Peptides against a protein of PDB entry 3B8E. Designs and how they scored, part 168

Target 1, 230 residues: chain A of PDB entry 3B8E
Amino acid sequence: PFLIFIIANIPLPLGTVTILCIDLGTDMVPAISLAYEQAESDIMKRQPRNPKTDKLVNEQLISMAYGQIGMIQALGGFFTYFVILAENGFLPIHLLGLRVNWDDRWINDVEDSYGQQWTYEQRKIVEFTCHTPFFVTIVVVQWADLVICKTRRNSVFQQGMKNKILIFGLFEETALAAFLSYCPGMGVALRMYPLKPTWWFCAFPYSLLIFVYDEVRKLIIRRRPGGWVE

## One batch from the design tools (peptide; made by RFdiffusion4, then SolubleMPNN)

Design b2_p23_7_s4 (from b2_p23_7, 18 letters changed)
Fold by OpenDDE base, seed 3:
Structure b2_p23_7_s4 (fold): chain B 230 residues (1-230), chain A 23 residues (1-23)
Amino acid sequence: as target 1 above (230 residues)
Amino acid sequence: SKELEELLKELIELLNKIAEELL
């Protein structure tokens, strides 16, 4: 999110403090939960890893977890961001390069895609209106990510939801999202304005996409053991 | 554990500084 803000020179889609809440508040408990996940039903059938030749962390697993899935999460957030800005008169193409004028408090006549002038305060309200649904979108997508990351080869339907820490992580990140979205004062403290409950559903297609993607990946692994997707 | 906590605090502080400069 922040990198796209800099590169595309668009209004900030997600506040820095909110990014920290994602990384530390929503991802830490899930990461711990994965360490305590129950072994896959087939893990005991695998040959023991050679500690001298095999790396602890597979580069392909890192690429998938932090690259591909993370990109899908970001795309979900940006989709929500662009929808909200478009509803307020700012089409995605008009946002490119707009940041300089957007963040200038002395410019009170920034035009939208329809020629409507926006004051600095009005622009900041719209910006902060995007922060909450972006964050919530990431959390909702993270539900799918957390569930899929518990296994490498088995479908979630086969392995089941046995890790209590995983369930706690899902609850914690959801509770944090609800707190940041609806607690009074978050608009001032975190620049996150209250979210309409309907916006929680904007992320569901992306959660489903990640879920389907992982199930297809796992299906390929089961059909082609030792393939490049493992 | 303590080193990780310190690194996280430094990261938070850095991100807050960046936020103050950008916002």
Scores: peptide ipSAE 0.000, ipTM 0.223, DockQ to the pose 0.024
Fold by OpenDDE base, seed 2:
Structure b2_p23_7_s4 (fold): chain B 230 residues (1-230), chain A 23 residues (1-23)
Amino acid sequence: as target 1 above (230 residues)
Amino acid sequence: SKELEELLKELIELLNKIAEELL
């Protein structure tokens, strides 16, 4: 998110503290949940046939899979960001290069895509209105990531949701997202304004995409054991 | 609520400083 902010010179979609809440808050509980799921997971059960070559290949494949999931998460967040800004009159193409004028407190006549002028205060409210939905989108996409990480080869439907710690992790992540979205003071503290409940649904297509991606991946692994998709 | 808001603000300022040092 921050790299795209610098390169595209767009308004910041997610605040630094909110990024820290993702990295430390939303990733820690899922990581703990996955550590307990490891006993039921097929990820660690299969020792490499050749510990030197197969370990390197598996590490590369895991890194690529997590990298792809992370890219889908980022795309989901940016989609939600662009939808909210578009609803407020700022089309994605108009946001390119707008940051300099957007962040300038002395410019109170920044025009949207329809010629409406926005004061510094008004556009900062819109910016901070995007932070919460972006964060919630990442969390909702992480639900899918947490569930799919339970297994490498088996369908989620085949393995089932037996681990109570995994279920607890999903509830805790949801509770954290709700707390950060609706707790008084988060607008001043985290620059996260209260979220309309309808915006939670913006993430669901991307969560579904991750599920479909992982089920297709697992199907390929089942058909071609030891392939490049494993 | 005001005390909690102030405490949260202090925590956030601290986290921002840590983030600036780590980045």
Scores: peptide ipSAE 0.000, ipTM 0.251, DockQ to the pose 0.022
Fold by OpenDDE base, seed 5:
Structure b2_p23_7_s4 (fold): chain B 230 residues (1-230), chain A 23 residues (1-23)
Amino acid sequence: as target 1 above (230 residues)
Amino acid sequence: SKELEELLKELIELLNKIAEELL
């Protein structure tokens, strides 16, 4: 998110506090849940034929999978960001290069895509309105990520959701997202304004995308063991 | 990996189209 903010010179889509809440609040319990998850019965039963090569391959796989999933998460967040700004009159094309004028306190006549003028205060409200939905989008997409990451080769449908720690992690991150989104004073304290309930659903297509992506990946791995997807 | 990347690109394009329709 921050790199795209710098490169595209768009208004800040995600605040530093929200990033910290993701990293510390939403990622920790899921990571613990995955660490304690009974390793896929197939991974534990397969003694590494060559501990050096098979470990390196597994690390590369995990890194690529997390990288790709992270990209889908980021795209989901940016989608939500652009939707909110477009609903407020700022089309994505108009946001390119707008940051300089957007962040200038002395410019109170920044025009949207429809010629409406926005004061600095109004612009900052819209910017901060984007922070919470972006965060929530990441959390909702992380639901899918957590569920898929529990397995390397087996379908989620084959292993099921028996891990109580994973369910707890999903509940915790959702509760945190709800707290940050709707608790009174978060707009002042964290610059996270309340969300419309509809914004929670903006992430669902991306969650589905992650599920489909991972199931297809796992299907390919099962059908072509030793392929480039491994 | 290439087939998966292509599928991912197609899915991203589809999501972008959905985005454009929702806007």
Scores: peptide ipSAE 0.000, ipTM 0.217, DockQ to the pose 0.036
Fold by OpenDDE base, seed 4:
Structure b2_p23_7_s4 (fold): chain B 230 residues (1-230), chain A 23 residues (1-23)
Amino acid sequence: as target 1 above (230 residues)
Amino acid sequence: SKELEELLKELIELLNKIAEELL
C-alpha cells in the first residue's frame, strides 16, 4: 500500500497509524492463532524425502503464495479507495501525480475529474474518508487469508474450522475494525472517519478471489504432487 | 519499479473503465 502511494504519487490511501493497527493489532492475534493450528494431517504424515531441497522449495512456494495473497489484499484496499474517490469526483486516472497538490495546504483549487475545485479541508475530509474503508477492506480480506493459511494441501472444506483461537482472532480483528470505524473521536485521533456499512461489502469479491485462488492452487497441488506449484 | 508502475497504470485504467460503467 505505502509503496504504491510513493510510486503512483496518489493521495495517501491509508494512514500510517492505521497501517500500524493492521500490523500490530489485527495481524498479531491471528498469527498466534495460526501457530496453535493443528498441523495438517498429511503434513504430519509425510516425511520430507529430501529435507534440504524440499524445505527450500517449500519456503519459496510459501513465500510466493503469501506474496500473491498480499498482492490481492492490496488490490482490494486500492479498489475500495478508488471507488470512494470516484464517487467524490476523483477518477483513478486523475489521482496519478496529484499527491503534491493534494497535500499542499496553500492550494485550495485542486480540480476533480469534472472540474470541481476542492479546498484543502474538503479534500482532506475525502482522504480521511478513504482510510477507514481501506482498513476495513484489509481486515475483510485477512479473513480469507487466515482461513486459507490454515491448510497447505487440504481444502478448507476438508480441514474444517476447528481452531477456536483462529475464530477468536477473526472476531478480534473484526471488533477492532468496527471500533476504529464507528467509535466517536477516531476521525480526529486516527484520521479514520466513520464509513457507511455498505463499504464492508466492497472487500467481499476480493475475499472470494483469495478463496478461489487458494482452492485452485490446492487442487493443482493435489493433482500434481511434486510439481512447481507446491 | 518501472514494471510495477506500468502494471499499476494498467490497473488504474481498468478501474477507471469500471468506475465509468458504475457511475
Scores: peptide ipSAE 0.000, ipTM 0.198, DockQ to the pose 0.024

Design b2_p23_8_s1 (from b2_p23_8, 19 letters changed)
Fold by OpenDDE base, seed 3:
Structure b2_p23_8_s1 (fold): chain B 230 residues (1-230), chain A 23 residues (1-23)
Amino acid sequence: as target 1 above (230 residues)
Amino acid sequence: EEVEKRAKELLEKLEELLKKLLE
């Protein structure tokens, strides 16, 4: 999200504080929980890793984590961002290059897509209104990410949900997201204004998409061992 | 330049989708 903010010169979709809350708050416990996941049922049927050729983190894992899944996550967040700004009169095309004027406190007549003028304070309220739902969207998508990361080859239905620490991590990140979204004073302290409960559902299609995508990927791997999809 | 063109096309499609959803 921050890269798109710089490249497209759009209003900041996700604040630095909100990013910090994701990286240190919502992601830590879930990530640690994966260390306690049970081995896949077929792990003993696999050949040992070759230390000379097989890296612990290979290009395929990086491509999956940052190139594919990360792009779907970003797409979900930006979808929510663009919906909110469009509801407030700023269409996506109008946001391109708007950052310079948007962030200038001395410009109080920035026009939206319909010719309405917005003061600096009004613009910042709209910007901060986007931060919370973007954050929540990422958390909801991360539910699917965490679940799919349990295994490389086995379906989640084959592996099951036996890791209590992982379940706790899912609860913790959800509880933290709810706290940051609805606790009084978060708008002033973290620039995260309260979220309408309906916005939680905007992320569900993307979470489902990630889950289905990974299950299909794993199904292909099971049917064609040693394929490029691994 | 081609990336920018594709990005604009994607944004236009997104705007159309958003208009349909807001309607």
Scores: peptide ipSAE 0.013, ipTM 0.282, DockQ to the pose 0.018
Fold by OpenDDE base, seed 2:
Structure b2_p23_8_s1 (fold): chain B 230 residues (1-230), chain A 23 residues (1-23)
Amino acid sequence: as target 1 above (230 residues)
Amino acid sequence: EEVEKRAKELLEKLEELLKKLLE
């Protein structure tokens, strides 16, 4: 997100504090919960792997898969960001190169895509209004990520939802997201202004996309053992 | 309102510093 902010010169979609809340707050408990996930039912049925070749290939493929998931997460966040800015009169194309004027407190006549002028204070309110839904989008996408990480090969439906700690992690992550989104003072402390509850649903298509992507990936792995998708 | 203003200014400065460090 920060690299896109610099390269595209768009208004900041996600503040540094918000990034820290994602990395340390929302990711940590779910990650710990995965340590308590039950072993896949097929682990004992797998043929012995060549420790030299198969380990390296699997690590590369896992890294690639998580990289792809991370890209989908980022796309979800940016989608929400662009939708909110568009609702406030700033179309995505108009945002390109706008950062310099956007962040200048002495410019109080920045025009939106419809010719409406925005003061610095108004622009910052809109910017900070984008931080919360971007964050919430990441959390909702992380629900899918956490669920899919339960298994490497088996479908979630095959493995089941037996890990109570993982379930607790999902609720804790959601509760933290709600707290950071709606607690008084978060706009000042974290630059996270309150979010309309309807914006929680903006992330759902991307969460579903990640879920479907991983289930398809796992299905391919099951059908073609030793393939490039494993 | 004054406390909020000062807090926002501090956060802005912090963010600018972080941006410079990440460049």
Scores: peptide ipSAE 0.000, ipTM 0.216, DockQ to the pose 0.021
Fold by OpenDDE base, seed 4:
Structure b2_p23_8_s1 (fold): chain B 230 residues (1-230), chain A 23 residues (1-23)
Amino acid sequence: as target 1 above (230 residues)
Amino acid sequence: EEVEKRAKELLEKLEELLKKLLE
């Protein structure tokens, strides 16, 4: 997300504080929960790998798969960002190159896509209004990401949701997101203004997309063992 | 430059979609 901010010179879609909340707050417990996941149903039925020829992890394939998932996650966040700004009069194309003027405190006549002038304070309110839903979007997408990471080969439907710690992690992550979104003072302390409940749904298509993508990938792996997608 | 061009094209498409959604 931050790279796109720099490259496109758009207003900051996700603040540093929100990034820290994602990395330290919402990712840790879910990640730890994966350590307690039950073995895949087929692991114990497989012959031991040849340590000389077989790698436990194909770094290239994993990098490709998780890279693609990460791109979908980023797209989800930016989608929410662009929707909010568009609703406030800033169309996506108009945001390109706008950062310099956007962040200048002395420019109080920045025009939106419809010719309306925005003061610095007004612009910052809109910017900070984007931070919370972007954050929440990432959390919602991470639900799918966490669930799909339960298995390498088996479908989630085959493996099931037996890890209570993982379930707890999902609830904790959600509770933290709700706390940061709705607790009084978060707008001042974290630049995370309150979120309209409707914005939670903006992430759902992307969460579903990640889930479908991974299930299809796993299906291909099961049907074509030793394939390039494994 | 090519990345920027592609990004602009994508944003144009997104803008069109957003306009339709906001109507």
Scores: peptide ipSAE 0.013, ipTM 0.262, DockQ to the pose 0.018
Fold by OpenDDE base, seed 5:
Structure b2_p23_8_s1 (fold): chain B 230 residues (1-230), chain A 23 residues (1-23)
Amino acid sequence: as target 1 above (230 residues)
Amino acid sequence: EEVEKRAKELLEKLEELLKKLLE
């Protein structure tokens, strides 16, 4: 998100505070919960890794976690960002190169896509209004990410949802997200303004996409062992 | 330049989608 902010010169879609809330708040408990996940039914039937040649973290894991899934997650966040700005009169094409004028506190007549002028204060309110929904979008996508990470090869339907710590983690991250989004004073303290409850549903298609993608991937792995998809 | 062109095309499609969603 921050890289796209620099390259495209668009208003900041996700603040540093929200990033910290994700990394240190919402992701920590869910990630720890995976350590308590029940082993896959066939794990002991698999060949052990060669400690001399096989790394714990391979290119396939990196590609999955940071490439493919991360890209879908980012697309979900940016979709939410562009929807909010469009609802406020800023169409995506108009945002390109707008950052310089957007961040200048002395320019109080920045025009939107419809010719409406925006003061610096109004622009910052809209910017910070984007941060919270972007954050919530990430949390909603993380539900799917966490669930798909329960298994390497087996379907989630085969594994089930028996890990109570993981379930607790899902509730904890959601509760924390709700707290940060709606608690009075968060707009002043964290620049996280309240969002409409409907924004929680904006990310659902992306969560579903991640889930379906991973289930299809795992299905391919089961049908064609030793492929590049593992 | 080609990346910028593709990005612009993507943004145009996104705008059309957004207009439909906002109706």
Scores: peptide ipSAE 0.031, ipTM 0.371, DockQ to the pose 0.017

Design b2_p23_8_s2 (from b2_p23_8, 18 letters changed)
Fold by OpenDDE base, seed 5:
Structure b2_p23_8_s2 (fold): chain B 230 residues (1-230), chain A 23 residues (1-23)
Amino acid sequence: as target 1 above (230 residues)
Amino acid sequence: DEVEKRAEELKKKLEELFEELEK
């Protein structure tokens, strides 16, 4: 996200505090859940015939899967960001290169795609309005990530939602997202303005995409045991 | 008024912290 911000010179889509909340609040529970599931799976796994090679392959596959999921999460966040800015008059094409003028406190006449002038304060309100939906989008997409991470080879339909840690993680992330989005003062303290409830639903297509992607991946792994996708 | 003042002070402190982190 930060690299795209620098390369495209667009207004900041996600604040540092929201990034910290994602890293510490939303990513920690999945990581712990995965560590416990790995420990449980390693206890249930027959001793790997070659512990060194099988561990390395498994770590690479996990890293690749997380990288791909992270990319889909980022795309979902940026989609939400561009939709919000477009609804406020800033089309994606117009945002390219706008950062310098956007962040300049002395420029109070930045024009949107429709010729409407925006003061610095108005622009910052719109920017901060993007932070909360971006964060919520990541959380909703992480729901799918948590569900798919529970199983490496089996379909989610085969294992079901029996993992209490997963349910707890989903609840914690959702509660944190709701708290940061709707608690009074968060707009001032964290630059996270209250989110319209409709924005929670904007992330569902990306959550579904991750779910479908993982089910397809698992289907490929089941059909081609020992392939590079394993 | 006190909540607004505290919010402004917190905003200022956060802006200072963000400026320090951006350095």
Scores: peptide ipSAE 0.000, ipTM 0.236, DockQ to the pose 0.024
Fold by OpenDDE base, seed 3:
Structure b2_p23_8_s2 (fold): chain B 230 residues (1-230), chain A 23 residues (1-23)
Amino acid sequence: as target 1 above (230 residues)
Amino acid sequence: DEVEKRAEELKKKLEELFEELEK
């Protein structure tokens, strides 16, 4: 999110503190859960045939998988961001390059896509209104990510939810999202304004997309064992 | 059991950090 903020020169979609909450609060317990996950199959108990080559291949596959999932998460968050800004009069094309004027507190006549002038305070309210939905979108998408990352080959329906730490991680993510979204003072402290409950559902299509993507991937792996898609 | 205990400890630390941030 911060990288796109810099590259596209758009208003900040997600605060730095919120990013830290995602990285440290949301990802840590799930990462631990995955580290302690039981071997899915006897293949995981086998020594690599060539430790150097097989390690490199696995590292590349893991990097690609996490990169793809992270990209889908970011796209989900940015979709929510652009929808909220568009509903407030700022079309995505108009946001490109707007950051400099947006962040200047002395400019109180920034025009939206419809010619309406916005004060600095009004702009910041709209910006901060985007932070919470963006974060919640990431959390909801991470539900799917955590579940799919639990298994390498087996369908989620076949493996089931046996890892208690994973379930705990999902609960923690949800509790954190609820806390940041609805706790008084978060608007001032974290620049995250309260979220309408309806926005929780905006992320579900992306979660579904991740599930479908992973199930298709796993289906391909099952049909072609030893393929590069593993 | 040890992993569950560590997860609970991490949860407690996170809760404490959030309480400090609210202050």
Scores: peptide ipSAE 0.000, ipTM 0.190, DockQ to the pose 0.089
Fold by OpenDDE base, seed 4:
Structure b2_p23_8_s2 (fold): chain B 230 residues (1-230), chain A 23 residues (1-23)
Amino acid sequence: as target 1 above (230 residues)
Amino acid sequence: DEVEKRAEELKKKLEELFEELEK
């Protein structure tokens, strides 16, 4: 998210504090959950034929898969960001290069895509309105990521949701998202304004995309055992 | 209490802005 902010020179889609809340609050419990997951029945049964090459290949595959999932997560957040700004009159094309004028408190006549002038205060309200939905979108997409990371080869439908720690992690992330979205004072403290319930649904297509991607990946792995995708 | 009041004021301003945008 921050890289796109710099490259595209757009208004900040997600606050630094919110990013820290994601990293510390949403990623830690899931990571612990994954560490306590019982190894997939097939992972433990296969002795590494070549521990050096198989570890390297597995690390590369895991890194590629997580990298791709992370890109989908970021796209989900940015989608929500662009939808909110578009609803407020700022089309994505107009946001390119707008950051300098957007962040200048002395410019009170920044025009939207329709020629409406926005004061600094109005712009910051819209910007901070994006922070909460972006955060929530990431959390909802992370639900899918957590569920798919449970298995390397087996379908989610085959493995089932038996891990109580995973369920707890999902609950904690959801509770944190709800707290940050609706608790009074979060708009001032974290620059996260209250979220309309409708914005929770903006992430669902991306969660579905992650599920489909992972199921397709796992299907390929199952059909081509020992391929470069394992 | 001041933070809560400010949050409510901001929420109200946001709601007003959304109502204006929906018109």
Scores: peptide ipSAE 0.000, ipTM 0.269, DockQ to the pose 0.085
Fold by OpenDDE base, seed 1:
Structure b2_p23_8_s2 (fold): chain B 230 residues (1-230), chain A 23 residues (1-23)
Amino acid sequence: as target 1 above (230 residues)
Amino acid sequence: DEVEKRAEELKKKLEELFEELEK
């Protein structure tokens, strides 16, 4: 997210506070929940042919999977960001290169895609309004990620949501997201303005995409044991 | 209740971190 912000020179889609919320709230708690996840029986029974090489291959495969999921997660966040800005009059194409003027406190007449002038304060309100949905989008996408990370080969439908700790982690993450999104003080304190409940649904397609991606991946692994996707 | 409590605790930590970053 931050890299795209720099490269595209768009208004900041994800504030520092939101990044911290992701790191501490959305990534850490799920990671702890996964640490208590019951080991998949097929993973535990797998004897490494070569402990050194097979460990490295496994680490690479995990890293690639997480990288891909992270990319989809970022895309989901940016989608939500662009939708919100578009609803406020800023089309995605208009945002390219706009950052310099957007962040300038002395420019109070930045035009949107429809010729409406925006003061610095108004722009910052819209920007901070985007931070919350971006965060929420990440949380919703992480629901799928957490469920996916529970298993490497087995379908989520096969193993199910039996781990109470994982379920608790999902609720905790969701509760945090809801709290940060709807608490009146968050706009000032965390630059996360209240989110309309409808914006929670913007993340669902991406959550579903990750879920489908992983199920397909796992299906391929099951059909072709020893493939590069394992 | 426990989830809410943890959410509040995490919020406080984030607020503190934010205040530190703004200095």
Scores: peptide ipSAE 0.000, ipTM 0.252, DockQ to the pose 0.105

